# Peptides against a protein of PDB entry 5K2M: the designs that were tried, part 40

Target 1, 273 residues: chain A of PDB entry 5K2M
Amino acid sequence: MRIGITYTVLRREEMAIKERAGEFGEVVMLHEDDLLFPGNYDLDVVIIRNVSHFKALYTARLFESEGIPTVNSSRLIFEAGDKLFATLRLAGKVPVPEWKAALSEGGALRVPDSLGYPLVSKPVFGSWGRLLAKVNDRDSLEAVLEHRKWMKNPLYGIHYFQEFVEKPGRDIRSYVIGGEFVGAIYRYSNHWITNTARGGKAEPCSDPEVEELSVKAWEAFGEGALAIDIFESEKGLLVNEVNPNMEFKNAARVTGADMAGKLVEYAVEVAKT

## One batch from the design tools (peptide; aimed at target 1 F125 R130 K152 N153)

Design b2_p20_4_s4 (made by RFdiffusion4, then SolubleMPNN; from b2_p20_4, 12 letters changed)
Fold by OpenDDE base, seed 3:
Structure b2_p20_4_s4 (fold): chain B 273 residues (1-273), chain A 20 residues (1-20)
Amino acid sequence: as target 1 above (273 residues)
Amino acid sequence: MLKELHEKMFTIGREHEESL
């Protein structure tokens, strides 16, 4: 078996995936600079680890066009990597924060009539809490909408909003690969935007309700490897978002779970189908 | 399916640019 691994930066995750993939066959590391299409790639499967959502999406689709399966698939990257499309999948299977989408400024100005204040403005794409805004009032909403008009990418005109969820100074990140729950962590932060990349403490999360909810959230997509972001709210557990390009270094360290091994095992299964 | 979703996304994007 020949396993490709595409990457932008050789992180601890990519090193661990490479090491585990070597137990199953020949490993071909493919930096973004090595990728030209069409190409004669002799690979049975490709693990997609590009940092950019769009680069990951196009890389997956390009390999698939040559008959090479990818983990994750271009379909999963597309549907899970867009916050609105992910919400549409999730809302049919699991509890999610209340949300509204508007396709115009005039539509967006009516969102508080349904969600009230405070609300959260999110871009449909992006990572690490970029361009998240807590909107407390009408003046703040108008300011966010005005700034969106002058953003170059037309996708900033897709107005996605959620209710503001009060969190207990933490959130949950779980991992589901091939339909199997692999592990979960608490991410502590004093800021309403919880992210371990910003220096938050991580602790193991051993909650059967989190495990069950995480598997159901994965079943909304039905394939691949997902990180799942869950909020603890007064209404119970809410699935906030999913990530088809997961970072797992902190989760693997804290839980002891072999996230890299599970990802490679799943890629080997995909190669055999 | 992905192609259709992508074409739909770009259509929505162009309609937004025309509304600016």
Scores: peptide ipSAE 0.027, ipTM 0.434, DockQ to the pose 0.076
OpenDDE base, seeds 1, 2, 4, 5: peptide ipSAE 0.009, 0.020, 0.017, 0.010; ipTM 0.456, 0.498, 0.495, 0.461; seed 4 fails the geometry check

Design b2_p20_5 (made by RFdiffusion4)
Pose (drawn by RFdiffusion4):
Structure b2_p20_5 (pose): chain A 273 residues (1-273), chain P 20 residues (1-20)
Amino acid sequence: as target 1 above (273 residues)
Amino acid sequence: EEEEIEEEALEAIEEDEELS
C-alpha cells in the first residue's frame, strides 16, 4: 500500500494525515514541485491536499489520467468546490438559502427583485470568506458589480447571490466522509462572516438535526470527504455550501473526532478499487 | 513557523483570484 499526499505547505491537517497513512502503508509526500505529467507514479491512491483549489482539481485529474484514484476526485473537487455547480446539485435534495445567478452586470441588477435586500454576493470559486459582500441596497450592489467588473478573472463575471440569512451569531460546519457523519462544530463570530480563517471560533456542535441534514447534503454528491456549511435560520437549517479540501484542525481539537484518520481510512478503501 | 505556513497558504489562495 503506497499512499500519496499532495500538498503545498504542511499545515497541521497534512501532518496528521501523513501520520495516519503511515499506519496503513508507505507514505509518499508529493509537494507541488514533485508533480510532473505525464509521469510514472506508483501509487494505489492519492490524497489531494493542495491549498489552491484549482491546483487540487488539476492534480486530481492528472493522477486519474495515470489510472490512480484520487480522494477527493476531480469531479467532486469541481462540482463541490464551485458554489453554483454545488447549489445546483444540492437543490431539491436539502433546504438551501434562496439564490440567484446572473451572467452580466445588467442581469445582476434585477436580482434584488427576486431575493430582496439584504443579499449576499460571493465568488463562485472562493473560500475563507473572501470577497463575500453583504449588500443592503442598490448603491452597494452597483459598487460590488463595478469592482467585480474591473477584476481580471473572468470567473468574477458569474454573479452568484443568496438572500441574507439572519444567523444566531454563528454557523455550523459539519463533516461527512464516505457517507459517515464524523462530527460538527459551531463557528462563532461577532461578524456575519464566521470562517475560522477570518478569526471565527470553533465550539462543539451536538445537534442531532445537523447530523441527518449533513448526510443528506453529502448524498447529493454521493462520494468523498466533504466539509459542509450549515446556517440556522428562522425557517430551520439551511445547507449553504460544501467544501472538498476540508480544513479541520480546530474542529478535530474541539470535538475530539479523528477527521484525519477517517479521511485516511476512506482513502485506503478507495485504494482497494 | 506556523505563521509562515499560514502566510504561504494565504498567498496560494490569493493566486486563484488572479487567474487569467

Design b2_p20_5_s1 (made by RFdiffusion4, then SolubleMPNN; from b2_p20_5, 8 letters changed)
Fold by OpenDDE base, seed 1:
Formats: structure tokens, sequence, C-alpha cells
Structure b2_p20_5_s1 (fold): chain B 273 residues (1-273), chain A 20 residues (1-20)
């Protein structure tokens, strides 16, 4: 078994994946600078750990074009890494926050007619709560839309909105790999944007409802390794988003779950299929 | 060292927002 691992930065996650992969076979670390296609890669599977969503997506697709399966697959990265595409998968399987998508400013201005205020404006791509806006009123909506017009990336013209969900000062991040629930954490924040990268406290989450919902959320995609962000709302648990390029250092530390090992085990299973 | 790694990872993601 020859396991490739693509990466941008050698983080704790990549180090853990490398270490665990070494127990299953030969490990080939592939920095982004090492990636040239078409290439003669002698690999049974590639674990995709590129930090950029787009680089991860293209890397996965390029390996797949060489007949080498990837974890995650380019299909999964594409569908799960876009908040709108992910919502489209999730909405048919699990409870999600109420959402609207608009393809123009004129469409976006009508979103409050359906969702009311406050709204959350989200870019369809990106991480760490960047460019999330709580839109409390019409003036704020107009301001967000005006600013979007001047953003260079055409994807900023895809307007994705959710209802604002009041959370109990935390959210849940769960991990499902190959359809198996691996673990979950609470992420605490005093800000409406919960992000552990900004100094939030993490605690273990042991809730059977979270486990069941997480597996169902994963089943909406039906493959790969996903981090799943869940809100505790007055309406119950809501699946907010998924991440096909998950960070898990904090979750692994807090839960004691061998997330890197589970990821490698799944990659080995994929290689054997 | 960890902060530097996190910074590099953040920079790599920020490049996505600058894509035209």
Amino acid sequence: as target 1 above (273 residues)
Amino acid sequence: MEEEIEKKAEEAVEEEYELE
C-alpha cells in the first residue's frame, strides 16, 4: 500500500495523518510544489490536505484522472466545500437553517421577504467565518450587497443567506469518516460566529442525537471524511455546514478520538475498492 | 512555531478570496 498525502502546510493534522499512514504502508508526502500533472504517481490512494478549497479540489481531480482514488474525492470536495451546494445535499436529509440563494442584487433584496431579519450573509466559499455578516436591517443588507459588487471574485455575486440562529454561546462540530461517527466537540464563543481558530474553548460533546444527525448529514454525501457543524436552536439541532478539508487537532485532543487513524483507515479501504 | 504554521495556513486560504 502506497499512500500519498498532499499538503500546503505541515500542520498537526498532517503530521498525525502521516504517522498513522506509516502503519498501513509506504507514505509519500506531496507538498503543493511537488504536484505536477500529468505525472507518474505510483500511489494506491491520496489523502488530500491542501489548505485551499480550490487547490484541494483540483488536486483530487488530477489524481483521479491518473486513476488514483482520493480522500476526499473531487466530487465530495466540490459539493461539500461550497456552502450552497452542501446545503442542497443536506436539505433533503437533515434539518438545516432556513436559507435563500439569489443570483443578483435585485433577488437578494427580496430575501428578507422570506427569511425576515436578522439574516446571515455568507460567501459560498471560504473558511473561518470570513465575510460572514449578520444583517439586521435593510440598510445593512444594502451595504453588504454594495460591497459585494466591488469584490473581484465572481463567486461573491452568488448571494447565500441563512436565518440567524440564536445559539447557546456554542456550536457543535462533529466528525464522520466513512459513515462512522468518530467524535464531536462543543465550540464556545461569546461572539455569534463560533470559531475555535479565534481562541474558542472546545469541550467533548456526547449526545446520541448529535451522533445520529451527524451520520445522516454524512449520508447526504455518501462518502469521505467530513466535519459537520451543527447548531443547537430552539427548533432543535440544525446542520449548518460541512467541511471536506477538516481541521481536527482540537477535536482529537479534547475527545481522544484517533481522527487521523480513522481517516487513514478509510483511505486504505478506498484504495482496496 | 505553531503560530507561524497557522499564519501560513491562513495566508493560503486568503489567497482564495483574492482569486479573480
Scores: peptide ipSAE 0.252, ipTM 0.825, DockQ to the pose 0.880
OpenDDE base, seeds 2, 3, 4, 5: peptide ipSAE 0.114, 0.154, 0.080, 0.152; ipTM 0.773, 0.788, 0.749, 0.783

Design b2_p20_5_s2 (made by RFdiffusion4, then SolubleMPNN; from b2_p20_5, 8 letters changed)
Fold by OpenDDE base, seed 5:
Formats: structure tokens, sequence, C-alpha cells
Structure b2_p20_5_s2 (fold): chain B 273 residues (1-273), chain A 20 residues (1-20)
């Protein structure tokens, strides 16, 4: 068994994955600078750990073109890494925040007629709460839309909105790998944007409802390793988004779950299929 | 060191979205 690991930065997660992969076979670390296609890669599977969503997507697709399966697959990265496409998958299986998509400024200006205020403006791509805006009124909506006109990426012209969900000063991040629930954490923040990168405390989450909902959310995609962001709302649990590029160092530390081992075990299973 | 690694990871993402 030869296991590739693509990466941009050797984080704690990549170190843990490398270590665990070494127990199952030969490990080939592939920095982004080492990647050239088409190439003669002698690998049974590749674990995709590129930090960039797009680099991860293209790297996965390029290995797949060489007949080498990837974890995650390019399909999963594409569908789960886009907030709108992820919502389309999720909405058929699990509760999600109320949402609207508009393809023009004129369409976006009508979103409050359906969602009301406050609402949240999100880009369809991006990480760490980048370019999230709480929109409290018409003036704020107009300002967000005006600023989007000056953004160079055409995907910023896709207007994705959610209802603003009042949270109890925390959210939930769960992990499902190969259809198995691995663990979950609470992420505490006094800000409406909960992100561990902003110094939020993490605590173990042991809730059977979270476990069940997380597995159902994963089943909306049907493959791979996903981190799932869940809100505790007045309406109950809502699946906000999924992440095909899992950060898990804090969750692994807090829960004691062998997330790196589970990821490698799944990659080995994929290699044998 | 961990904070520096996290910073580099964020910078790598930002470089992708900063289309010159």
Amino acid sequence: as target 1 above (273 residues)
Amino acid sequence: MEEEIEKKAREAVEEEYELE
C-alpha cells in the first residue's frame, strides 16, 4: 500500500495523518511544489490536504485522471466546498437554516421579502467566516451588494443568504468519516461568527441527536470525510455547512478521538475498492 | 510555531483569492 498525502502547509493534522498512514503502508508526502501533471505516480490512494479549496479540488481531479482514488474525491470537494451546492444536498435530508440564492443585485434586493431581517450574506466559497455579513436592514444590504460589484471573482456575483440564527454563544462541529460518526465539539464564541481560529474554547459534545443528524448530513453526500457545522436554534438543530477540508486538531485534542487514524483507515478502504 | 503555521495556512488561502 502506497499512500500519497498532498499538502500546502505541514499542520498538526498533516503530521498526524502521516504518522498514522505509516502504520498501513509506505507514505509519500507531496507538497504542492512536487505536483506536476500528467505524472507517473505510483500510489494506491491520495489523501488531499491542500489548504486551498480550489487547489484541493484540482489536485483530486488530476489524481483521479491518473486512475488514483482520492480522499476526499473531487466530486465531494466540489459539492461540499460550495455553500450553495452543499445546502442543495443537505436541504433534502436534514434541517438547514432558511436560505435564498439570487443571481443579480435586483434579485438579492428581494431576498428580505422572504427571509426578513436580520439575514446573513455569505460567499458560496471561502473559509474561516471570511466575507460573512450580518445584514440588519436595507441600507446594509445595499452596501454589501455595492461592495460585491468591485470583487474580481465572478463567484461573488452569486448571492447566497441565510436567516440569522440566534445561537447560545456556541456552535457544534462534528466529524463523520466513511459514514461513521467520529466525534463532535462545542465551539464557544461571544461573536455571532463562531470560529476556533478566533480563540474560541472547544469542549466535547456528547449528544445522540447531534450524532444522528451528523450521519444524516454525511449521507446527503454519501462519501468521504466531512466536518459538519451545526447550530443550536429555537427551531432545533440546523446543519449550517459542511467542510471537505477538515481541521481537527482541536477536536481530536478535546475528544480524544483518533480522527487521523479514521481518515487513514477510510483511505485504505477506498484504495481497496 | 503553531501560530505561525496557522498564519501560513491562512496566507495560502488568501493568495488564492487575491486574484491580481
Scores: peptide ipSAE 0.138, ipTM 0.774, DockQ to the pose 0.605
OpenDDE base, seeds 1, 2, 3, 4: peptide ipSAE 0.135, 0.102, 0.086, 0.119; ipTM 0.770, 0.760, 0.758, 0.764; seed 1 fails the geometry check

Design b2_p20_5_s3 (made by RFdiffusion4, then SolubleMPNN; from b2_p20_5, 8 letters changed)
Fold by OpenDDE base, seed 5:
Structure b2_p20_5_s3 (fold): chain B 273 residues (1-273), chain A 20 residues (1-20)
Amino acid sequence: as target 1 above (273 residues)
Amino acid sequence: MEKEIEEKAEEAVEEEYELE
């Protein structure tokens, strides 16, 4: 078996995946600079670890065009990596924060009539809490919408909003690979945006409700490896978003779960299908 | 080293969005 691993930056995750993949077969590391299509790749499966959502999406689709399956698939990356499309999948299976989408400024200005204030403005794409805004009033909404007009990417014209969820100074990140729950962590932050990259403490989360909800959230997509972000709200657990390009170094360290091994095992299973 | 890797990963994403 020949296992490709595409990557932008050799992170702890990519090093761990490489090491574990070596136990199952020959490993071919493919930096973004090594990729040219169409190509003659002799690979049974490719693990997609490009940092960019779009580069990951296109890389997956390009390998699939050569008849090589990918983990994650281009379909999963597309649906899970877009916050609105992910919400559409999730909302049919699990509790999600109340949300609205608008396709114009005039539509966006009516969102508070349904969600009230405060609300959260999100781009449909992006990572690490980038361009998230807590919108407390009409003036703040108008300012966010005005700034979006000057952004070049047309996807910034897709206005996605959620209710503001009061969190207990933490959120939950869980991991589901091939339909199996692998582990979960609490991420602590004093800021309304919880991100471990910003110095948040991580602790193990052992909650059967989180495990059940995480599997149901994965089943909304039905394939691949997902990180799942869950809020503890006054309404109970809410699935906020999913990530098809999961970081897991902190979760693996804190839980002791073999996330890299589980990802490789799943990729080997995909290669045999 | 780890912080530098994280910064490089963030830069790689930012470069893509700035080139758009």
Scores: peptide ipSAE 0.088, ipTM 0.769, DockQ to the pose 0.574
OpenDDE base, seeds 1, 2, 3, 4: peptide ipSAE 0.020, 0.033, 0.026, 0.022; ipTM 0.609, 0.627, 0.690, 0.638; seed 3 fails the geometry check

Design b2_p20_5_s4 (made by RFdiffusion4, then SolubleMPNN; from b2_p20_5, 9 letters changed)
Fold by OpenDDE base, seed 4:
Structure b2_p20_5_s4 (fold): chain B 273 residues (1-273), chain A 20 residues (1-20)
Amino acid sequence: as target 1 above (273 residues)
Amino acid sequence: MEEEIRKKAEEAVEEEYELE
């Protein structure tokens, strides 16, 4: 078994994945600078750990074009890593925050007619709460839309909005790998954007409803390794988004779950399929 | 539960400031 691991930065997750992968076979670390295609890669599977969503997507697709399966697959990265496409999958299976998409400024200006205020503006791509905006009024909406016009990436012209979900000062991040629930954490923050990567407190989450909902959310995609962000709302649990990038350093630390091992085990299974 | 969550969220902010 030859396991590739693509990466941008050797983080705690990549170190853990490397270590665990070494127990299953030969590990080939592939920095982004080492990746040229078409190539002659002798690998049974590649674990995709590129930081950039697009670099991860293209890397996965490039390996797949050479007959090498990836974890996650380019299909999963594409579907799950886009907030709108992920919502389209999730909305048919699990409760999600109310959402609207608009393809023009004129369309976006009508979103409050359906969602009301406050609403959340999200880019369809991005991580760590980047370019999330709580839009409290018309003036704020107009400002966000104006700023989007000056952004060079045309994907910023895809206007994705959610209702603002009032959270109790935390959210939930769960992990499902190959359809198996691996673990979940509470992420505590007084800010409406919860992100443990910025130093927020994390605690283990042991809730059967979270487990069931997480598996159902994964089933909307039907493959791979996903981190699932869940909100506790007055309406009950809502699946906000999924993350095919599998950031898990805090969750692994807090839960003691072998998330790196589970990811490698799944990659080995994919290699054998 | 809400009060406990609020307290933990406040503690999380304090921890974030200690790490800066």
Scores: peptide ipSAE 0.086, ipTM 0.647, DockQ to the pose 0.029
OpenDDE base, seeds 1, 2, 3, 5: peptide ipSAE 0.078, 0.014, 0.068, 0.079; ipTM 0.648, 0.386, 0.639, 0.650; seed 2 fails the geometry check

Design b2_p20_6 (made by RFdiffusion4)
Pose (drawn by RFdiffusion4):
Structure b2_p20_6 (pose): chain A 273 residues (1-273), chain P 20 residues (1-20)
Amino acid sequence: as target 1 above (273 residues)
Amino acid sequence: LDAFWEENDEDGYEFALALL
C-alpha cells in the first residue's frame, strides 16, 4: 500500500494525515514541485491536500489520468468546490438559503426583486470567507458589481447571491466522510462571517438534527470527504455550502474526533478500488 | 493566508481562461 499526499505546505492537517497513512502503508509526500505529468507514479491512492482549490482540482484530474484514484475526486472537487454547481446539486435534496445567479451586471441588478435586501454576494470559487459582501441596498450592490467588473478574473462575472440569513451569532460546520457523520462544531464570531480563517472560534456541536441533515447534504454528491456549512435560521437549518479540501484542526481539537484518521481510512478503502 | 488567497485567485484566472 503506497499512499500519496499532495500538499503545498505542511499544515497540522497534513501532518496528522501523513501520520495516520503511515499506519496503513508507505507514505509518499508529494509537494507541488514533485508533480509533473505525464509521469510514472506508483501509487494505489492519492490524498489531495493542495491549498489552492484549482491546483487540487488539476492534480486530482492528472492522477486520475494515470489510473490512480484520488480523494477527493476531480469531479467532487469541482462540483462541491464551486458554489453555483454545488447549490444546483443540493437543491431539492436539502433546504438551502434562497439564491440567485446572474451572468452580467444588468442581470445582477434585478436580483433584489427576487431575494430582497439584505443579500449576500460571494464569489463562486472562494473560501475562507473572502470577498463575501452583505449588501443592504442598491448603492452597495452597484458598488460590489463595479468592483467585481474591474477585477481581472472572469469567474467574478458569474454573480451568485443568497438572501441574508440571520444566524444566532454562529454557524455550523460538520463533517461527513464516505457517508459517515464524523463530527460537527459551532463557529462563533461577533461578525456575520464566521470562518475560523477570519478569526471565528470553534465549539462542539452535538445537535442531532445537524447529523441527519449533514448526511443528506453529503448524499447529494454521493462520494468523498466533505466539510459542510450549515446555518440556523428562523425557518430551521439551511445547508449553505460544501467544501472538498476540508480543514479540521480546530474541529478535531474541540470535538476529539479523528478527522484525519477517518479521511485516511476512507482513502485506503478507495485504494482497494 | 493572504498569499494563498492571491495564488488561488491567479489559479482561478488561469482556469477560467482554459475554459474559454

Design b2_p20_6_s1 (made by RFdiffusion4, then SolubleMPNN; from b2_p20_6, 15 letters changed)
Fold by OpenDDE base, seed 5:
Structure b2_p20_6_s1 (fold): chain B 273 residues (1-273), chain A 20 residues (1-20)
Amino acid sequence: as target 1 above (273 residues)
Amino acid sequence: REKELKEEEEEALRFAEELA
């Protein structure tokens, strides 16, 4: 078996994946600079670890065009990596924060009539809490919408909003790979945006409700490896978003779960189907 | 190596911010 691994930067995750993949077969590391299509790749499966959502999406689709399956698939990357499309999948299976989408400024200005204030403005794409805004009033909403008009990417014209969820100074990140729950962590932050990249502490999360909810959230997509962000709210657990390009170094360290091994095992299974 | 990995992670974050 020949296992490709595409990457932008050799992070702890990519090193761990490489090491574990070596136990199952020959490993071919493919930096973004090595990728040219159409190509003659002799690979049974490719693990997609490109940092950019769009580069990951296109890389996956390009390998699929050569008849090589990918983990994650281009379909999963597309649906899970877009917050609105992910919400559409999730909302049919699990509790999610109340949300609205608008396709114009005029539509966006009516969102508070349904969600009230405060609300959260999100881009449909992007990671690490980038361009998240807590919108407390009409003036703040108008300001966010005005700034969006000057942003170059047309996807910023897709207005996605959620209710503001009061969190207990933490959120949950869980991991489901091939339909199996692998582990979860609490991420602590004093800021309303919880992000481990901003120096938040991580602790193991052992909660059967989180495990059940995480598997159900994965089943909304039905394939691949997902990180799942869950809020503890007054309404109970809410699935906020999913990530098809998961970081897991902190979760693996804190839980002791073999995230890299589980990902490789799943990729090997995909290669055999 | 841990310092290098942290710098690489920060670079990856910056790169992701530029592309998406």
Scores: peptide ipSAE 0.019, ipTM 0.572, DockQ to the pose 0.077
OpenDDE base, seeds 1, 2, 3, 4: peptide ipSAE 0.018, 0.016, 0.016, 0.017; ipTM 0.561, 0.512, 0.562, 0.570

Design b2_p20_6_s2 (made by RFdiffusion4, then SolubleMPNN; from b2_p20_6, 13 letters changed)
Fold by OpenDDE base, seed 1:
Structure b2_p20_6_s2 (fold): chain B 273 residues (1-273), chain A 20 residues (1-20)
Amino acid sequence: as target 1 above (273 residues)
Amino acid sequence: LEEALEREEEEALKYALELL
């Protein structure tokens, strides 16, 4: 068994994955600078840990083109890593925040007619709450839309909105790998954006409802390793988003779950299929 | 020290994500 691991930055997650992968076979660390295609990679599976969504997507697809399976697959990265595409999968299986998508400014200006205010503007791509805006009124909506016109990436012209969900000063991040629930954490924040990368505290989450919902959310995609972001709302639990390029250092530390091991085990299973 | 390392890692990741 030869296990590739692609990476941009050698984080605690990549170190843990490398260590656990060494128990199953030979490990080949592949920095982004090492990746040239077409190549002659002698690998049974590749674990994709590129930081960029797009680099991860293309890296996965490039290995797949050479007959090497990836964790996650390019299909999963594509569908789960885009907030709108992920919502399209999730909405048929699990409760999600009310959402609207618009393909023009004129369409976006009508979103409040359906969602009301406050609403949340999201880019379809991006991490750590980048370019999330709480839109309280028409003036703020117009401002967000005006700014988006001048953004260079055409994907900023895809307008994704959610209802603003009142949360109890926290959200939940769960982890499902190969259909198995691995663990969950609460992420605390005094800000409406509860991302731990903004100084939030993490605590273990032990809730059977979270576990069941997390597995159902994973089943909407049906493969791979996903982090799942869940809101505690007045309507109950809502699946906000999924992440096919999960950070888990805090979750592993807080829960004691062997997330790196579970990821490697799944990659080994994928290699044997 | 761990919090400082985490912040440095987060800054490096933010930089990487801005370039990518």
Scores: peptide ipSAE 0.194, ipTM 0.812, DockQ to the pose 0.068
OpenDDE base, seeds 2, 3, 4, 5: peptide ipSAE 0.105, 0.126, 0.127, 0.166; ipTM 0.780, 0.790, 0.793, 0.804

Design b2_p20_6_s3 (made by RFdiffusion4, then SolubleMPNN; from b2_p20_6, 14 letters changed)
Fold by OpenDDE base, seed 3:
Structure b2_p20_6_s3 (fold): chain B 273 residues (1-273), chain A 20 residues (1-20)
Amino acid sequence: as target 1 above (273 residues)
Amino acid sequence: IDEELKEEEEEALKFAEELA
């Protein structure tokens, strides 16, 4: 068994994955600077750990074109890494926040007729809550739309909105790998954007409803390793988004779950199919 | 896309440094 690991930065997650992969076979670390295609890669599977969504997507597809399976697959990265495409998968299987998509400014200006205020404007791509806007009124909506006209990437012209969900000062992040629930944490924040990178406290989440909902959210995609962001709302649990390029250092530390081991075990299973 | 990729890499590096 030869296991590739692609990466941008050697984090604690990549070190843990490397260590666990060494128990199953030969490990080949592949920095982004080492990746040239077409290439002669002698690998049974590649674990994708590139930080960038787009670099991860293209890396996965390039290995797949050479007959090498990836974890995650390019299909999963594409569908799960886009907030709108992820919502389309999730909405048929699990409760999600109310949402609207518009393909023009004129369409976007009519979104409050359905969602009301406050609402949240999201880019369809991007991580760590970048360019999320809480829109409280018409003037704020017009300002967000005006700024988007000057953004260079055409994907900013895809207008995705959600209802604003009031949270109890925390959110939930769960992990499902190969259809198995691995663990979950509460992430505490005083800001409406919860991010563990901003010094938030993490605690274990042991809730059977979270476990069941997390597995159902994974089943909407049907493959791979996903981090799942869940809100505790007045309407119950809502699946906000999924991440096909999970950070798990804090979750592994807090829960004691062997997330790196579970990811490697799944990659070895994928290599055998 | 290139500018966004650089920002994501920089944020990942900062996060790795804060956690080291």
Scores: peptide ipSAE 0.023, ipTM 0.550, DockQ to the pose 0.047
OpenDDE base, seeds 1, 2, 4, 5: peptide ipSAE 0.021, 0.019, 0.019, 0.022; ipTM 0.561, 0.538, 0.533, 0.558; seed 5 fails the geometry check

Design b2_p20_6_s4 (made by RFdiffusion4, then SolubleMPNN; from b2_p20_6, 11 letters changed)
Fold by OpenDDE base, seed 5:
Structure b2_p20_6_s4 (fold): chain B 273 residues (1-273), chain A 20 residues (1-20)
Amino acid sequence: as target 1 above (273 residues)
Amino acid sequence: LEEELEREEEEGLEFALELE
């Protein structure tokens, strides 16, 4: 078996994946600079670890065009990596924060009539809490909308909003690979945006409700490896978003779960299908 | 090595984000 691993930066995750993949077959590391299509890749499966959502999406689709399956698939990357499309999948299976989408400034200005204030403005794409805004009032909403007009990417014209969820100074990140719950962590932060990349403490989360909810959230997509962000709210657990390009170094360290091994095992299973 | 890797990872992520 020949396992490709595409990557932008050799992170702890990519090193762990490489090491574990070596136990199953020959590993071919493919930096973004190595990728040209169409190509003659002799690979049974490719693990997609490109940092950019769009590069990951296109890389997956390009390998699929050569008849090589990917983990994650281009379909999953597309649906899970877009916050609005992910919400559409999730909302049919699990509790999610109340949300609204608008396709114009005039539509966006009416969102508070349904969600009230405070609300959260999100781009439909992007990672690490980038361009999240807590919108407390009309003036703040107008400012966010004005700034969006000057952004070059047309996707910034897709206005996605959520209710502001009061969190207990933490959120939950869980991991589901091939439909199996692998582990979960609490991420602590004094900021309303909880992200471990911003200096948040991580602790193991052992909660059967989180495990059940995480599997149900994964089932909304039905394939691949997902990190799942869950809020503890006054309404109970809410699935906020999913990530098809999961970081897991902190979660693996804190939980002791073999996330890299589980990802490789799943990729090997995909290669055999 | 871990600290160097973390810095390279952070710099690499920053660079990758600028290229998006």
Scores: peptide ipSAE 0.017, ipTM 0.544, DockQ to the pose 0.069
OpenDDE base, seeds 1, 2, 3, 4: peptide ipSAE 0.017, 0.015, 0.014, 0.015; ipTM 0.535, 0.519, 0.517, 0.532; seed 1 fails the geometry check

Design b2_p20_7 (made by RFdiffusion4)
Pose (drawn by RFdiffusion4):
Structure b2_p20_7 (pose): chain A 273 residues (1-273), chain P 20 residues (1-20)
Amino acid sequence: as target 1 above (273 residues)
Amino acid sequence: FKHLLHWAFKNLAPWLEETY
């Protein structure tokens, strides 16, 4: 059993994964510098841990081209990692915040007629709560659209919006791996953006409703290891987002759950074809 | 096709990250 781990830097998550994988077989640490294709790699499975979402997608696709299964797969990395594609997959399967998508500035200006104010603008490929905007009126919408327009990245031209959900000073992050619920936390903040990457704080979450909803959200994709974001609202729990390159150091510490071990166990199972 | 994917990994993906 040879288990590959692709990484950019060795965060706590990558170190814990390396350790757990060592109990099952030879660990082959693959920095981005070690990635060259086409190439001969002798691996039964690769755990994708690249910090760049896009580098993780392409290295997963490249290893798949060498006949080497990846966790997560290139398909799941793409579908789950893109807010719009992921929302299309979650819709009708679990409750989600109301959302709209537009392809131009003009189309985006009509979004408030459907969603109302306040509304949330976010990039389709983002993480860590970056470039999220709470838009309370037309002036703010025009400001966000004008800035988006002048940004180089054509992906900023895909305009994705959600109604603003009044959360109780926190949100929920849960983890489902291979269909098994492995844990959840609350992420608190005095700011409506609650990511731990922006200073949000983790506490244990033992709500049985989140466990079931988290499994249903995972089932919309039917594979892999997903970190799932959930909002509490006046209309019950809403699934906001799914994430295919999960960070869990605060979550594992707070809940005591072995998220690195469960990811590895799942990877060994996929390594057996 | 693999060379194109590798090129995207080495050039396009870093560029997307930088511009993000």

